# Designs tried in a protein design run: peptides against a protein of PDB entry 4A54. Part 2

Target 1, 94 residues: chain A of PDB entry 4A54
Amino acid sequence: MSVADFYGSNVEVLLNNDSKARGVITNFDSSNSILQLRLANDSTKSIVTKDIKDLRILPKNEIMPKNGTKSPSTNSTKLKSAETYSSKNKWSMD

## One batch from the design tools (peptide; aimed at target 1 M1 F28 D54 L55)

Design b2_p24_4_s3 (made by RFdiffusion4, then SolubleMPNN; its pose is not in this set)
Fold by OpenDDE base, seed 5:
Parts: structure tokens; C-alpha cells; sequence
Structure b2_p24_4_s3 (fold): chain B 94 residues (1-94), chain A 24 residues (1-24)
């Protein structure tokens, strides 16, 4: 089993300095032993494997704080219904 | 579910430890 089998997993990494990082495993550089996490702010954090004390897999239902992508307020561009000015040219022939 | 997560955590941690040992 490789680290790559866990790509896409949401994890909490406990570092040797007792700091924690949470993110989705996006990549593992085996050459440099670097685990890459995508954080909630869409930034990437590279963690050297030697600095990892423990790693926990978070359940999928733990809402990573979706940075509330403010749903782009669909500015409902009210397509002003082009009032078809049916100019009835009433040609009143007198 | 908790048991499965724990097993996956163990496997992941083991995989990380194995990667550490390969570089030593």
C-alpha cells in the first residue's frame, strides 16, 4: 500500500512540533519524502514526512469549512425583456 | 466506520514510516 492510495483523503497531521495541519492529501513526493496537503483556503502545504508524528483521517462528513465560496450572487441580470415595441403603424388612410 | 478509519490511519502511518525507512 502506498501513500498515493490515500490521495483525496482529508487528514489531520500532527507534527513533531505539536502543531496540526488539516487538509486533503494531493501529492506525495517520494524522492523528497514530502506530503502535500491542500488546505481549506486552497493553499498547499508541503510537509516533510520526517516531521509527521501522527496522521489522522477525518471522516468525509466533517465539513471542511468550505470557505464559503460566496455563491457568486448571480446578479440576476434581469434581462430586461426587450419590450417588442410592436409599433402598430396604424396607417390610417384618410 | 470508526474501526475502518482507524485501520486506514494505521495503514497510512505505516506507509509513511516505510517511506522514512527507505531513506535512511
Amino acid sequence: as target 1 above (94 residues)
Amino acid sequence: MDKLIKELEEKLNKSLEEEKKKKE
Scores: peptide ipSAE 0.298, ipTM 0.796, DockQ to the pose 0.072
OpenDDE base, seeds 1, 2, 3, 4: peptide ipSAE 0.298, 0.294, 0.293, 0.297; ipTM 0.792, 0.794, 0.794, 0.791

Design b2_p24_5 (made by RFdiffusion4)
Pose (drawn by RFdiffusion4):
Structure b2_p24_5 (pose): chain A 94 residues (1-94), chain P 24 residues (1-24)
Amino acid sequence: as target 1 above (94 residues)
Amino acid sequence: TEEEIEELEEKLNESKEELEEEEE
């Protein structure tokens, strides 16, 4: 597979200077081998791949927090509120 | 430059395979 398939992938990269950085890939140019990473902190960063010492793909979600649950639903409610409240599950013992 | 691209593709494929094994 080529890198185009891994565009938008969130990975961590260690550089030649033993520093680590992780972000979601946005682009890679073949002639110059230049990678743009869009980090989840609403920041963009352009880094040339030649400075990569090594590369690794990070686990999906729960990257920073550590948990042992399946978490089948995100259950997120940021912004957009309605006049209805829900706790645990809408239906129980059904 | 072509060699560096190939090495990058290999590393990406290997990292994906390792991640699939950890999930299994």

Design b2_p24_6_s2 (made by RFdiffusion4, then SolubleMPNN; its pose is not in this set)
Fold by OpenDDE base, seed 5:
Order: structure tokens, then C-alpha cells, then sequence
Structure b2_p24_6_s2 (fold): chain B 94 residues (1-94), chain A 24 residues (1-24)
């Protein structure tokens, strides 16, 4: 079995320094022994495998806290359609 | 489910083994 078989898995990585990282396995660099995780903020974290103390696979249903990017309130700038005042100058001839 | 938990643990084991093999 290869690390590539776990691509797309959501994992929690416990590092040797007791810090934790959560993300989706996106890549593994075998030449440098680097595991790449996509984090919740869409950034990529590279982790050297020798620094991994433990790795657990998170169930698919664990809602990674989507940093609710508040949909930028599209301030619908109501483009006030400039009502083209068609000033029909009705020149009433006298 | 307990079965799901078992499967996850097995996958974790396999992943850890795969990583360990790469360090050798």
C-alpha cells in the first residue's frame, strides 16, 4: 500500500512537537519524504514525515469547519439605472 | 459504527506503516 492510496483523506497529524494539523492529503513527495496537506483555509502545509508522531484519519462526516467565508455581502450596488429622462421637448409651436 | 471505527483504525495502521517503510 502506498501513501497515494490515501490521497483525499481528511487526517489529523500529531507532530513530534505535540502540535496538530488537520487537512486533506493532497500529495506526497517521496524524494524528500514530505506529506502535503490542504488545510481548511485552502493553504497547503508541508510536513516532513519524520516529524509525524501520529496520524489519524477523520471520518468523512466530520465537517471540517468551513471557515465560513462570509460570502462577501455583494453590496448589490443598486445601479440606479439612470432613468434617461427623455425630455421630450414638445416644442409647442405657437 | 464499530465497524467504521475498526476500518478507520486499520487504514490508520496501514498509512502509518506506509510512512514508516518510506523512512527506511
Amino acid sequence: as target 1 above (94 residues)
Amino acid sequence: SEETKKHIKELEKKLNESLEELEK
Scores: peptide ipSAE 0.309, ipTM 0.802, DockQ to the pose 0.088
OpenDDE base, seeds 1, 2, 3, 4: peptide ipSAE 0.301, 0.303, 0.302, 0.304; ipTM 0.791, 0.798, 0.799, 0.795; seed 4 fails the geometry check

Design b2_p24_7_s2 (made by RFdiffusion4, then SolubleMPNN; its pose is not in this set)
Fold by OpenDDE base, seed 5:
Structure b2_p24_7_s2 (fold): chain B 94 residues (1-94), chain A 24 residues (1-24)
Amino acid sequence: as target 1 above (94 residues)
Amino acid sequence: SEETKERIKELEKKLNESLKKLEE
């Protein structure tokens, strides 16, 4: 089984320094032995595998804090309807 | 479920083993 088989898995990584990182496995660089995690803030964390003490797979139902994508407030640019000033110049020739 | 827990544990083991093998 390869690390690639776990792409898309949400994991908690315990590092040798006892720090933890949580994210989705997005990539593994085999040449450099670097595991890439996408974090909750959409940033990417690169972890050298030798620094990993343990990995835990998190349940799929754990609500990763959805970065509240603030729905871009569609500033409804009120397209000011160009009032077509149809100036009917009724040139009544008298 | 306990089955799910066991499956996750197995996957964790496999992942950790895979990473360990890369270091060897």
Scores: peptide ipSAE 0.393, ipTM 0.836, DockQ to the pose 0.095
OpenDDE base, seeds 1, 2, 3, 4: peptide ipSAE 0.383, 0.328, 0.386, 0.379; ipTM 0.827, 0.793, 0.831, 0.826; seed 4 fails the geometry check

Design b2_p24_8_s1 (made by RFdiffusion4, then SolubleMPNN; its pose is not in this set)
Fold by OpenDDE base, seed 5:
Formats: C-alpha cells, sequence, structure tokens
Structure b2_p24_8_s1 (fold): chain B 94 residues (1-94), chain A 24 residues (1-24)
C-alpha cells in the first residue's frame, strides 16, 4: 500500500536520535519526503523520512491519552430570573 | 532518485508494521 493508504493511522515513530513521536498520520509530502503527524495536543509535527529509524502502527483500541480537553464547563450561570415580585400597591381608597 | 528510495522505505516500514499488527 502507499503512504496515503495509512492516513488516519495512529503510529509511533522512532527517530534516529532515539526520540519518539506518537500521532495520527495526516499528510505526506512526497516531494520532500516529510511525514506529518497530529499529536495528542492537536499540534502538528513534521518528520523527515530519512530521520525515521522505525515505525509502528498502533492498534485502534489503544486509548491515546485523551488530553482532558477540559470541556469548557459552560457555567450555565442560570441567570436566576429575578422574579420582580410586583408589590401590589394596595391602593387604599380612602 | 534518493527521494523515491526514501518513500519506498517508508512504505515498506508501514506495510511491515501493518502485517505485524494483523498477526496479533
Amino acid sequence: as target 1 above (94 residues)
Amino acid sequence: SENEELIKELEEKLNKSLEELEKE
């Protein structure tokens, strides 16, 4: 299969400097042999193919640590509708 | 070209990794 067939795959890349990168293959620049990974922090890392020592496709079931995107707690500040209790002006008809 | 060779090497690594994954 071509590199493009692996788009969307989660991979672990071992680089020649023994560093590792994990991410989803999002693109491949064939002209420059650059592999692009989306990392867990939603950033993109570009890896030059010549710097890749080894590569492993990760199983789909491998729970990438969900960056706890703090779902913005929409503090639904329940605007307590100030029930303006209309004080019934007791019109004293004298 | 050197670039074509690098691409082929990457494809080989990917295909090999897929094969290993399918064996598990």
Scores: peptide ipSAE 0.674, ipTM 0.924, DockQ to the pose 0.622
OpenDDE base, seeds 1, 2, 3, 4: peptide ipSAE 0.636, 0.660, 0.672, 0.670; ipTM 0.923, 0.924, 0.925, 0.924; seed 1 fails the geometry check

Design b2_p24_8_s2 (made by RFdiffusion4, then SolubleMPNN; its pose is not in this set)
Fold by OpenDDE base, seed 3:
Structure b2_p24_8_s2 (fold): chain B 94 residues (1-94), chain A 24 residues (1-24)
Amino acid sequence: as target 1 above (94 residues)
Amino acid sequence: SENEELIKELEKKLNESLEELKKK
């Protein structure tokens, strides 16, 4: 099994300095042993694998911060309030 | 849950793969 088998997985990486990074695995540079994560802000973080203490795969059901996929603009169908034109019957006195 | 076990297995495999890479 290769690191590439995990592309697209959302992970939490614990680094040797006890810092954490969360993101989606987008690439692995085997020549340099660098793991690339796409972060919530759509930036890319490169992590040297030797600096990784532990890696956790986050369950899919955890609402990844939605990349701002524009919620489909709910076309607020302006319910045209049917102006009930009260037809005032003008009683022509004649 | 079965899903939790699968995730743990995947984590293990991924970490093992990373450790192998560190040894090279």
Scores: peptide ipSAE 0.270, ipTM 0.796, DockQ to the pose 0.082
OpenDDE base, seeds 1, 2, 4, 5: peptide ipSAE 0.268, 0.262, 0.265, 0.238; ipTM 0.786, 0.782, 0.793, 0.765

## One batch from the design tools (peptide; aimed at target 1 F6 D54)

Design b2_p25_1 (made by RFdiffusion4)
Pose (drawn by RFdiffusion4):
Structure b2_p25_1 (pose): chain A 94 residues (1-94), chain P 25 residues (1-25)
Amino acid sequence: as target 1 above (94 residues)
Amino acid sequence: EEEKEEIEEKLNESKEELEEEEEEE
C-alpha cells in the first residue's frame, strides 16, 4: 500500500534528534517527501520526512488514558443540550 | 523514491503489528 492510504492516520514519529512527535497525517509530497501532521490540539505542523528516524502507528482512542473496557459507545455530550436526561441505558433487562 | 519506499514498508509493518496485538487481546 502507498502512503495515500495512511493519510489522516494518527501515528507517532521519532526524529533523528531522539525527539518524539505524534499527530494525524494530512499530506505527503513525493518530490520533496514533505509530511503535514494535523494534531488534535487544533494545530497544524509541516515536517519533512527525511528527518524521521523511525515511525509507528498509535492505538485508536484511549491513547493517553489507559482503561480495560470495551467502550462500545462514546457516550459524549459536549455542547448541544436537550430537555431529556439519560443514565446508564435507556432499556434495562429487555 | 527510496525514502518513500522505506516509509511505506515501515507503515505496513506497523499496521501488521497492531493487527497481531488485537488478535492476542

Design b2_p25_1_s1 (made by RFdiffusion4, then SolubleMPNN; from b2_p25_1, 11 letters changed)
Fold by OpenDDE base, seed 2:
Structure b2_p25_1_s1 (fold): chain B 94 residues (1-94), chain A 25 residues (1-25)
Amino acid sequence: as target 1 above (94 residues)
Amino acid sequence: SELIKELEKKLNESKKELEEKKKKE
């Protein structure tokens, strides 16, 4: 299977520096050998393939520990759609 | 590239391991 076949998979990546990253595979840059993960905080982490020591696909049921960041109250600032003032070009028929 | 092949190998091996664990549950 190609890397692209694993898009959407939840993975744990162990790096050569012994740090770990968990996220969903969203993209792979084959030209630069960069794996992109979407993390629990919805940020994207780019990992150079050469820095990957090990990788494990997580079961779908393993809830990524949502760091209980308080759901920021999305103040839905209703972007008031700027009323397109249809400037009625009154074509004065003369 | 060799790096891509290595990554694919790790992914495929991990998938195999995951499927084997599911069969034992």
Scores: peptide ipSAE 0.611, ipTM 0.902, DockQ to the pose 0.443
OpenDDE base, seeds 1, 3, 4, 5: peptide ipSAE 0.603, 0.610, 0.610, 0.611; ipTM 0.902, 0.902, 0.901, 0.902

Design b2_p25_1_s3 (made by RFdiffusion4, then SolubleMPNN; from b2_p25_1, 13 letters changed)
Fold by OpenDDE base, seed 3:
Structure b2_p25_1_s3 (fold): chain B 94 residues (1-94), chain A 25 residues (1-25)
Amino acid sequence: as target 1 above (94 residues)
Amino acid sequence: SELIKELEKKLNESLKEQKEEEKKK
């Protein structure tokens, strides 16, 4: 199985310096042993495989926050405070 | 979860193989 079989997978890479990178595998340069990740901000990070300590695949349901996912505007339904119906009992004394 | 672990293993093995090939060049 080649690294290319994992293109499009969302991964977390642990580097030898204990830093972490999360992104989608977009490319692998076998000649230079460079793994290319697309990050959540749409930037590209190139990682030399010798610097990789460990790699994990993130579950598909873990939506990497794309910068552009507009948080669904929670329509704050302004609960219109129920106007207290002041029942003015007009006692018409006829 | 087991499938993911297997895929992680395969990916890590593929990366190790690439490192070994690079050392031979």
Scores: peptide ipSAE 0.279, ipTM 0.778, DockQ to the pose 0.064
OpenDDE base, seeds 1, 2, 4, 5: peptide ipSAE 0.276, 0.274, 0.277, 0.278; ipTM 0.773, 0.772, 0.777, 0.773

Design b2_p25_1_s4 (made by RFdiffusion4, then SolubleMPNN; from b2_p25_1, 11 letters changed)
Fold by OpenDDE base, seed 3:
Structure b2_p25_1_s4 (fold): chain B 94 residues (1-94), chain A 25 residues (1-25)
Amino acid sequence: as target 1 above (94 residues)
Amino acid sequence: SELIKKLEKKLNESLEELKKEEEEK
């Protein structure tokens, strides 16, 4: 697979200086050999490929700390359809 | 380039490792 096939993958990158970066692969500059990651804070980090010691793809089930967009719990208030029982007033004719 | 090949190798190796880990669960 090419680098482009991994766009959208969540990766942990170990750099030669033993620092780590974690993010989603968003782009790769083939001319300059620069890998771009989107970090958890929505910032972008550019990593020169020569500085990469190791790389690990993270499983999809690993909950990236998505900035908790509290999906508004749409309390679907089930509008209980009030069955208005139309009490047929029996008109007593006298 | 040699650098691109190195990166692709690491990505592919990591993908294969991930697949193995998923098959073992």
Scores: peptide ipSAE 0.591, ipTM 0.890, DockQ to the pose 0.530
OpenDDE base, seeds 1, 2, 4, 5: peptide ipSAE 0.527, 0.310, 0.313, 0.583; ipTM 0.858, 0.793, 0.793, 0.888; seed 4 fails the geometry check

Design b2_p25_3 (made by RFdiffusion4)
Pose (drawn by RFdiffusion4):
Structure b2_p25_3 (pose): chain A 94 residues (1-94), chain P 25 residues (1-25)
Amino acid sequence: as target 1 above (94 residues)
Amino acid sequence: EAEEEKEEIEEKLNESKEELEEEEE
C-alpha cells in the first residue's frame, strides 16, 4: 500500500534527534517527501520526512488514558443539551 | 534516493499496521 492510504492516520514518529512526536497525517509530497501532521490540539505542523528516524502507528482511542473496558459506545455529550436525561442504559433486562 | 526513502516509509507503515492487527488478535 502507498502512503495515500495512511493519510489522516494518527501515528507517532521519532526523529533523528531522539525526540518523539505524534499527530494525524494530512499530506505527503513525493518530490520533496514533506509530511503535514494535524494534531488533536487544533494545531497544524509541517515536517519533512527525511528527519524521521523511525515511525509507528498509535492505538486507536485510549492512547493517553489506560483502561481495560470494551467501550462499545462513546457516550459523549459535549455541547448541545436537551431536556432529557439518560443513565447507564435506556432499556434494562430487556 | 527520494524514491528509496518513500519505499522505506511505506514498508515501515505496513509492518506497523500488521503488528497492530496481531495485537488485536

Design b2_p25_3_s3 (made by RFdiffusion4, then SolubleMPNN; from b2_p25_3, 10 letters changed)
Fold by OpenDDE base, seed 4:
Structure b2_p25_3_s3 (fold): chain B 94 residues (1-94), chain A 25 residues (1-25)
Amino acid sequence: as target 1 above (94 residues)
Amino acid sequence: SNKEHIEELEKKLNESLEELKKEEE
């Protein structure tokens, strides 16, 4: 099984210095032995595989702490239902 | 179970990483 089989997986990486990184596996550079993670802030972190002590896969339901990009408050433009005032144009035929 | 499946995938991923470390030495 290759690292590429895990592309798109949300993972937590424990490094040899006991620091942790969380992100989605986006790429692996086999020539340089570098694992690339997309972080919650949409930045990319490159990790040398020799620096990885352990890796775990996070459940799909674990919401990556999305940096609360305030969902643009869809100003629900209350589509004011333009009350189509049926202007009864009473065509007074006189 | 989903938990067991994830644990198996974690094992395979860690094994793949260890193989890569050995190939680089």
Scores: peptide ipSAE 0.364, ipTM 0.816, DockQ to the pose 0.074
OpenDDE base, seeds 1, 2, 3, 5: peptide ipSAE 0.355, 0.358, 0.357, 0.354; ipTM 0.814, 0.815, 0.815, 0.810

Design b2_p25_4 (made by RFdiffusion4)
Pose (drawn by RFdiffusion4):
Structure b2_p25_4 (pose): chain A 94 residues (1-94), chain P 25 residues (1-25)
Amino acid sequence: as target 1 above (94 residues)
Amino acid sequence: EEKEEELLEKLEEQKEEQEEEEEEE
């Protein structure tokens, strides 16, 4: 597969200077081999790939926090509130 | 160009390994 398939992929990269950086890929130019990474902290960074010493794809979600649960639902409620409250599950023993 | 090919190979292997782990789960 080519890199186009891995565009938008969140991976970690170690540079020639033994520094590590991870971000979600946005672009790669073939002529110059230049990679733009859009990090989840609302920041953009352009880095030329020639400075890559090595590359690795990070696990999906739970990257920083460590947990042992399946987490089938995100259960997130950031902003947008309504007049209804839900706890654990809407239906139990059904 | 060779380094880019090696990086592509590593990415493909790492993707396959993640798929296998998901199937085992």

Design b2_p25_6_s2 (made by RFdiffusion4, then SolubleMPNN; its pose is not in this set)
Fold by OpenDDE base, seed 1:
Structure b2_p25_6_s2 (fold): chain B 94 residues (1-94), chain A 25 residues (1-25)
Amino acid sequence: as target 1 above (94 residues)
Amino acid sequence: DKEENEAFIKELEKKLEESKKELEE
């Protein structure tokens, strides 16, 4: 299987420095061996494959901490129905 | 080294495959 078969998977990556990264696999650069993750804050992190100590796929049901993007309460500003002023353009064809 | 890079990619693919298997068990 190729790395591309795992695009869209949520993963936890353990790096050689014992730091961890969690995100969705969005891309892989095979020429440079760079794994790209989309993080919970919608930022992108690039990880060099040689720096990866271990990796696990997280179950889809593990809700990545939803950054509570409070759906902006679309204040439904009731766009008052602009009264279609029927401009009777009386084109007087003389 | 291209060969070294390919080895790292293969190792990554193996880790992904193993992790997928563990998730399906």
Scores: peptide ipSAE 0.629, ipTM 0.907, DockQ to the pose 0.670
OpenDDE base, seeds 2, 3, 4, 5: peptide ipSAE 0.625, 0.624, 0.624, 0.628; ipTM 0.907, 0.907, 0.907, 0.906; seed 5 fails the geometry check

## One batch from the design tools (peptide; made by RFdiffusion4, then SolubleMPNN; aimed at target 1 M1 F6 D54 I57; its pose is not in this set)

Design b2_p26_7_s1
Fold by OpenDDE base, seed 2:
Order: C-alpha cells, then structure tokens, then sequence
Structure b2_p26_7_s1 (fold): chain B 94 residues (1-94), chain A 26 residues (1-26)
C-alpha cells in the first residue's frame, strides 16, 4: 500500500525526540519524505519521515480531532444581485 | 526510497493491529 492510501487516517506519531504528534494524514511529499498532519487546532504539522520513530493509526471512535468545522464562513459572496437594470426601453412611440 | 518503504510498512502494521483489536472486541 502507498502512504496515500492512509490519507484521512488519524494517527499518533512518535518522534525520535520522544515527542508525540496526533493528527490526520493530509499529504505526503514523496520527493522530500515529509508527512503532513492536520492537528486538532486545524494547524498543519510537517514531519520528516526520518524523524519518525513509531506510528499508530487511531481508532475512528477515538476523538478525532474535532475538525472545528469552522464552517468556512461562507463568504456569502453577496451575489451582488445584478440589479437587472431593466433597461425600460422607453419605446417613445413618437 | 527506503524511508518511504519503512513508513508504508509502519502504516500497514498499524492498520493490521487496529483490525486485530477490533476483531477481539466484537
């Protein structure tokens, strides 16, 4: 399987410095061997693969980082209702 | 890359462990 098959998986990464990171796998840069995790605070952490000591996939029932669905503020593109300037063609019937 | 293969292996092993744990709880 490729790393891409695990996109969207919630993982705990143990680093060589014994620090831990938890997040969802969002991307993998194969050229630079960099794993990208989305953290619980919606920030992105880039981890160099060589710095990974261990990794585990977390059960789906475990508290997925609450994607703070910050509802993208639908910038309601106020569709500027193009006020159809009804060009009232004043047909001046002279 | 050997590093990529190692990462893939860790992911695969972790998935297997997760599946085995699920089977034990059912």
Amino acid sequence: as target 1 above (94 residues)
Amino acid sequence: SELIKELEKKLEESLKELEEEKEKKE
Scores: peptide ipSAE 0.591, ipTM 0.898, DockQ to the pose 0.380
OpenDDE base, seeds 1, 3, 4, 5: peptide ipSAE 0.589, 0.567, 0.590, 0.590; ipTM 0.897, 0.896, 0.898, 0.898

Design b2_p26_7_s2
Fold by OpenDDE base, seed 2:
Order: structure tokens, then C-alpha cells, then sequence
Structure b2_p26_7_s2 (fold): chain B 94 residues (1-94), chain A 26 residues (1-26)
């Protein structure tokens, strides 16, 4: 079984310094042994494998605490599609 | 690498523990 089989899993990572990180496994860099987690705030955290003390896969029903950060109203700047007015210069050849 | 194998082992063990806990709730 590879680390890639766990992509999309929500995990709690206990680090050697006794700090914890929670997030979804998004990627693993095999060359550098770095595990990437997507956190609740949609940021990414890179964790060096050697710093991992323990891992726990969280049940799917554990709603990641959505930090109720008010979704910034993404002002959808309507990209005004510059309607390229193709001025068909009808060259009227008389 | 040994580190990758260790990580894979921890993930697998965690998955197995989760499955066992789910069976105890049923």
C-alpha cells in the first residue's frame, strides 16, 4: 500500500514536538519525504515525515471545524468580456 | 526509503484501528 492510497483522507498528525495538525492529505513528495496537508482554512502545510510521531485517520463524519471565517465576498469581478466589436468594414466596392 | 515505509505503516495501522472502532459501534 502506498501513501497515495490515502490521498483525500482527513488525518490528525502528531508531531515530535507534541504539536498537532489536522488536514486532508493532498500530496506526498517521495524525493524529500514531505507530506502535504490541506488545512481547514484551505492553506497547505508541508510536514517532513521524520517529524511525524503518530497519525490518525479521522472518520468521514468528523466535519472539519469550518472556522466560520466569513467567506470573503469574492467580488466576482465580472471580467467584462471585451466584446471585440469586429467592425466588419464592408468595403463596398462600387 | 525507510521513512516512507514507516509512514505507510502508520497510515495502514490507523486505518485498521478506525475499522475496528466502527465495528464496535455497530
Amino acid sequence: as target 1 above (94 residues)
Amino acid sequence: SSLIKELEKKLQESLEKQKEEEKKKE
Scores: peptide ipSAE 0.548, ipTM 0.859, DockQ to the pose 0.372
OpenDDE base, seeds 1, 3, 4, 5: peptide ipSAE 0.539, 0.506, 0.534, 0.537; ipTM 0.858, 0.858, 0.857, 0.858

Design b2_p26_7_s4
Fold by OpenDDE base, seed 4:
Structure b2_p26_7_s4 (fold): chain B 94 residues (1-94), chain A 26 residues (1-26)
Amino acid sequence: as target 1 above (94 residues)
Amino acid sequence: SELIKELEKKLQESLEKQKEEEKKKE
């Protein structure tokens, strides 16, 4: 079984410094052995595997408090099409 | 990598523990 099989799982990670992180496994970098967790605030935390003391999968019923960060109203700044004013520099070589 | 295998093991063990706990509630 690969780490990728656990993508989307909500986990609690105990680190070697006895700190804890909770989040959803979103990615794993096998080349660098880095586990990526999406936290409740929608930020991403990268954890080096060597720093993991223990890990537990949380039951699905433990609703991670989605801090309902109000999706910032995507002010669709209409990227006004930069009218490429082709300033034809008429370099009149007189 | 040994580290990756260890992580995979921890994940698997956690999953197994969760399944065992669910069976005990039933």
Scores: peptide ipSAE 0.545, ipTM 0.861, DockQ to the pose 0.304
OpenDDE base, seeds 1, 2, 3, 5: peptide ipSAE 0.533, 0.542, 0.526, 0.537; ipTM 0.858, 0.862, 0.859, 0.860

Design b2_p26_8_s4
Fold by OpenDDE base, seed 2:
Structure b2_p26_8_s4 (fold): chain B 94 residues (1-94), chain A 26 residues (1-26)
Amino acid sequence: as target 1 above (94 residues)
Amino acid sequence: SEEEEKLKELLKKLEEQLEEQKKKEE
């Protein structure tokens, strides 16, 4: 099993300073011993593996806390279905 | 590298724990 087998996995990393980071594993730099996580805000965080105290894999269904950036209300432009007013052909038989 | 192996071992253990949890939920 390689670290690459976990690419795309959502993880919580506990650091030696007791801080936590949550993100998706995007890369591991073996030469520099750096784990890269994509965070909820789409930024990338690089973590030196020696600074990792613990790690847990989050279940796939665990919604990464979307930073409550209000999803821009997609103004569902209610495409007003143009009621094709069927022009009643008033057949005025004059 | 030694650090890579350590990380692999950690991740492997976590995967095993996850599979064990799934089996308990079945």
Scores: peptide ipSAE 0.219, ipTM 0.678, DockQ to the pose 0.284
OpenDDE base, seeds 1, 3, 4, 5: peptide ipSAE 0.177, 0.250, 0.271, 0.189; ipTM 0.671, 0.708, 0.725, 0.686; seeds 3, 4 fail the geometry check

## One batch from the design tools (peptide; made by RFdiffusion4, then SolubleMPNN; aimed at target 1 F6 D54 I57; its pose is not in this set)

Design b2_p27_4_s2
Fold by OpenDDE base, seed 3:
Structure b2_p27_4_s2 (fold): chain B 94 residues (1-94), chain A 27 residues (1-27)
Amino acid sequence: as target 1 above (94 residues)
Amino acid sequence: EEEEKKKKEREELTKKLKEAIKKILEK
């Protein structure tokens, strides 16, 4: 298997400095040994593989880029304040 | 049981990914 077979996989990378990165594998530069992750903010982080202490594949549901699917704008149905129909004063026909 | 199966699958995939990276680093 190649690293390319894992493109699109969500991963957590633990670095040698004990920092963590989470993202989707978008590319691997074999010449420079650089793993590229797309982060939740749609930025790309390049990680030198020599700096990787540990790595794990995450469930697909955890790193879904929050596609800002705008929560369907809850059409705040403005409860049209019940227009108090002012009862038209019945003109008494004299 | 399905969650455990998925966990095991991810673990195996993780191992394969680590091996794939290691093979590239060794070249």
Scores: peptide ipSAE 0.560, ipTM 0.883, DockQ to the pose 0.432
OpenDDE base, seeds 1, 2, 4, 5: peptide ipSAE 0.560, 0.557, 0.551, 0.552; ipTM 0.883, 0.884, 0.883, 0.883

## One batch from the design tools (peptide; made by RFdiffusion4, then SolubleMPNN; aimed at target 1 L55 I57; its pose is not in this set)

Design b2_p28_1_s4
Fold by OpenDDE base, seed 2:
Structure b2_p28_1_s4 (fold): chain B 94 residues (1-94), chain A 28 residues (1-28)
Amino acid sequence: as target 1 above (94 residues)
Amino acid sequence: KKKKKEEEKKREELTKKLKEAIKKILEK
């Protein structure tokens, strides 16, 4: 199996400094041995694999604790479909 | 209870496979 087979998996990574990161595996740079995680705040964290002490795959149902910072409501700007009012040019024949 | 244990076991196996995949890259 390759690391790519685990893209989209939610993982907890324990680093050598005993810090933890939780996120979804989005990419792995094999050239630089860098694991990329998308965090709960939608930021990306790059982790050098040599700095990984341990990791585990989390169950899908573990809702990452939303730190209470109000995710800005993506105001879905409803692109109002410009109703192309086809102005019926009434060609008045004289 | 049995389903949870089975899911945990599957997750553990997947975790092991991921660790092995990372280890293989580091050994290259």
Scores: peptide ipSAE 0.588, ipTM 0.891, DockQ to the pose 0.383
OpenDDE base, seeds 1, 3, 4, 5: peptide ipSAE 0.587, 0.587, 0.587, 0.586; ipTM 0.891, 0.891, 0.891, 0.890

Design b2_p28_3_s2
Fold by OpenDDE base, seed 2:
Structure b2_p28_3_s2 (fold): chain B 94 residues (1-94), chain A 28 residues (1-28)
Amino acid sequence: as target 1 above (94 residues)
Amino acid sequence: SLEEELAKKLQESLEKLKEELKKLGLLK
């Protein structure tokens, strides 16, 4: 059994300082015993295994808590409504 | 090794989750 068997799993890690991290297991550095998680913001967090107090696997459909970073305001490009210039064909009956 | 210990914890967590899902009738 290896950590690699769980790559792609969503986990919540409880650290010794009682802080928590949630992310997808992307890698494990065996040389340094470092667990790498991809977080909700697509950043990578490296966790030293010795600092892990507990962990749990989360269901795949569980919404990762969005770190409260303000969603970048999608500049809604206001598609300028094409002013349909109705050319009033003035039918001048000469 | 630390890796084996971590893997074991992960497996235990997975088994726990499976049991919980079974109790809820979401898994056979």
Scores: peptide ipSAE 0.588, ipTM 0.885, DockQ to the pose 0.406
OpenDDE base, seeds 1, 3, 4, 5: peptide ipSAE 0.578, 0.545, 0.557, 0.578; ipTM 0.884, 0.885, 0.885, 0.884

Design b2_p28_4_s1
Fold by OpenDDE base, seed 4:
Structure b2_p28_4_s1 (fold): chain B 94 residues (1-94), chain A 28 residues (1-28)
Amino acid sequence: as target 1 above (94 residues)
Amino acid sequence: LSFSKNDKPPSKEQIEEAKKLAEELEKE
């Protein structure tokens, strides 16, 4: 088994300074012992493995918190379909 | 960074996978 088998896994890393990082494993540099994560903002973070205190693999179904750009609440005001009152213009052809 | 308190405890499987990853990170 290799670290490459975990590429694409979403992980939470606890560092020795008690800080946490969450991201997808994109690369591992074995020569320098550097784990690379892609973060939710599409930035990359490099972590030295010696600084890792603990790690957790997140379930695949956990949607990385997309920075929910507030989809503008398009108040889809349900345009009440104004019932086009078909004014029956009874053209009295008298 | 407020971690959502609702993190379900990891399953036994998730712990085992995390352990495997940790072991590979230490071997290389």
Scores: peptide ipSAE 0.412, ipTM 0.746, DockQ to the pose 0.044
OpenDDE base, seeds 1, 2, 3, 5: peptide ipSAE 0.409, 0.411, 0.394, 0.391; ipTM 0.756, 0.741, 0.738, 0.735; seed 1 fails the geometry check

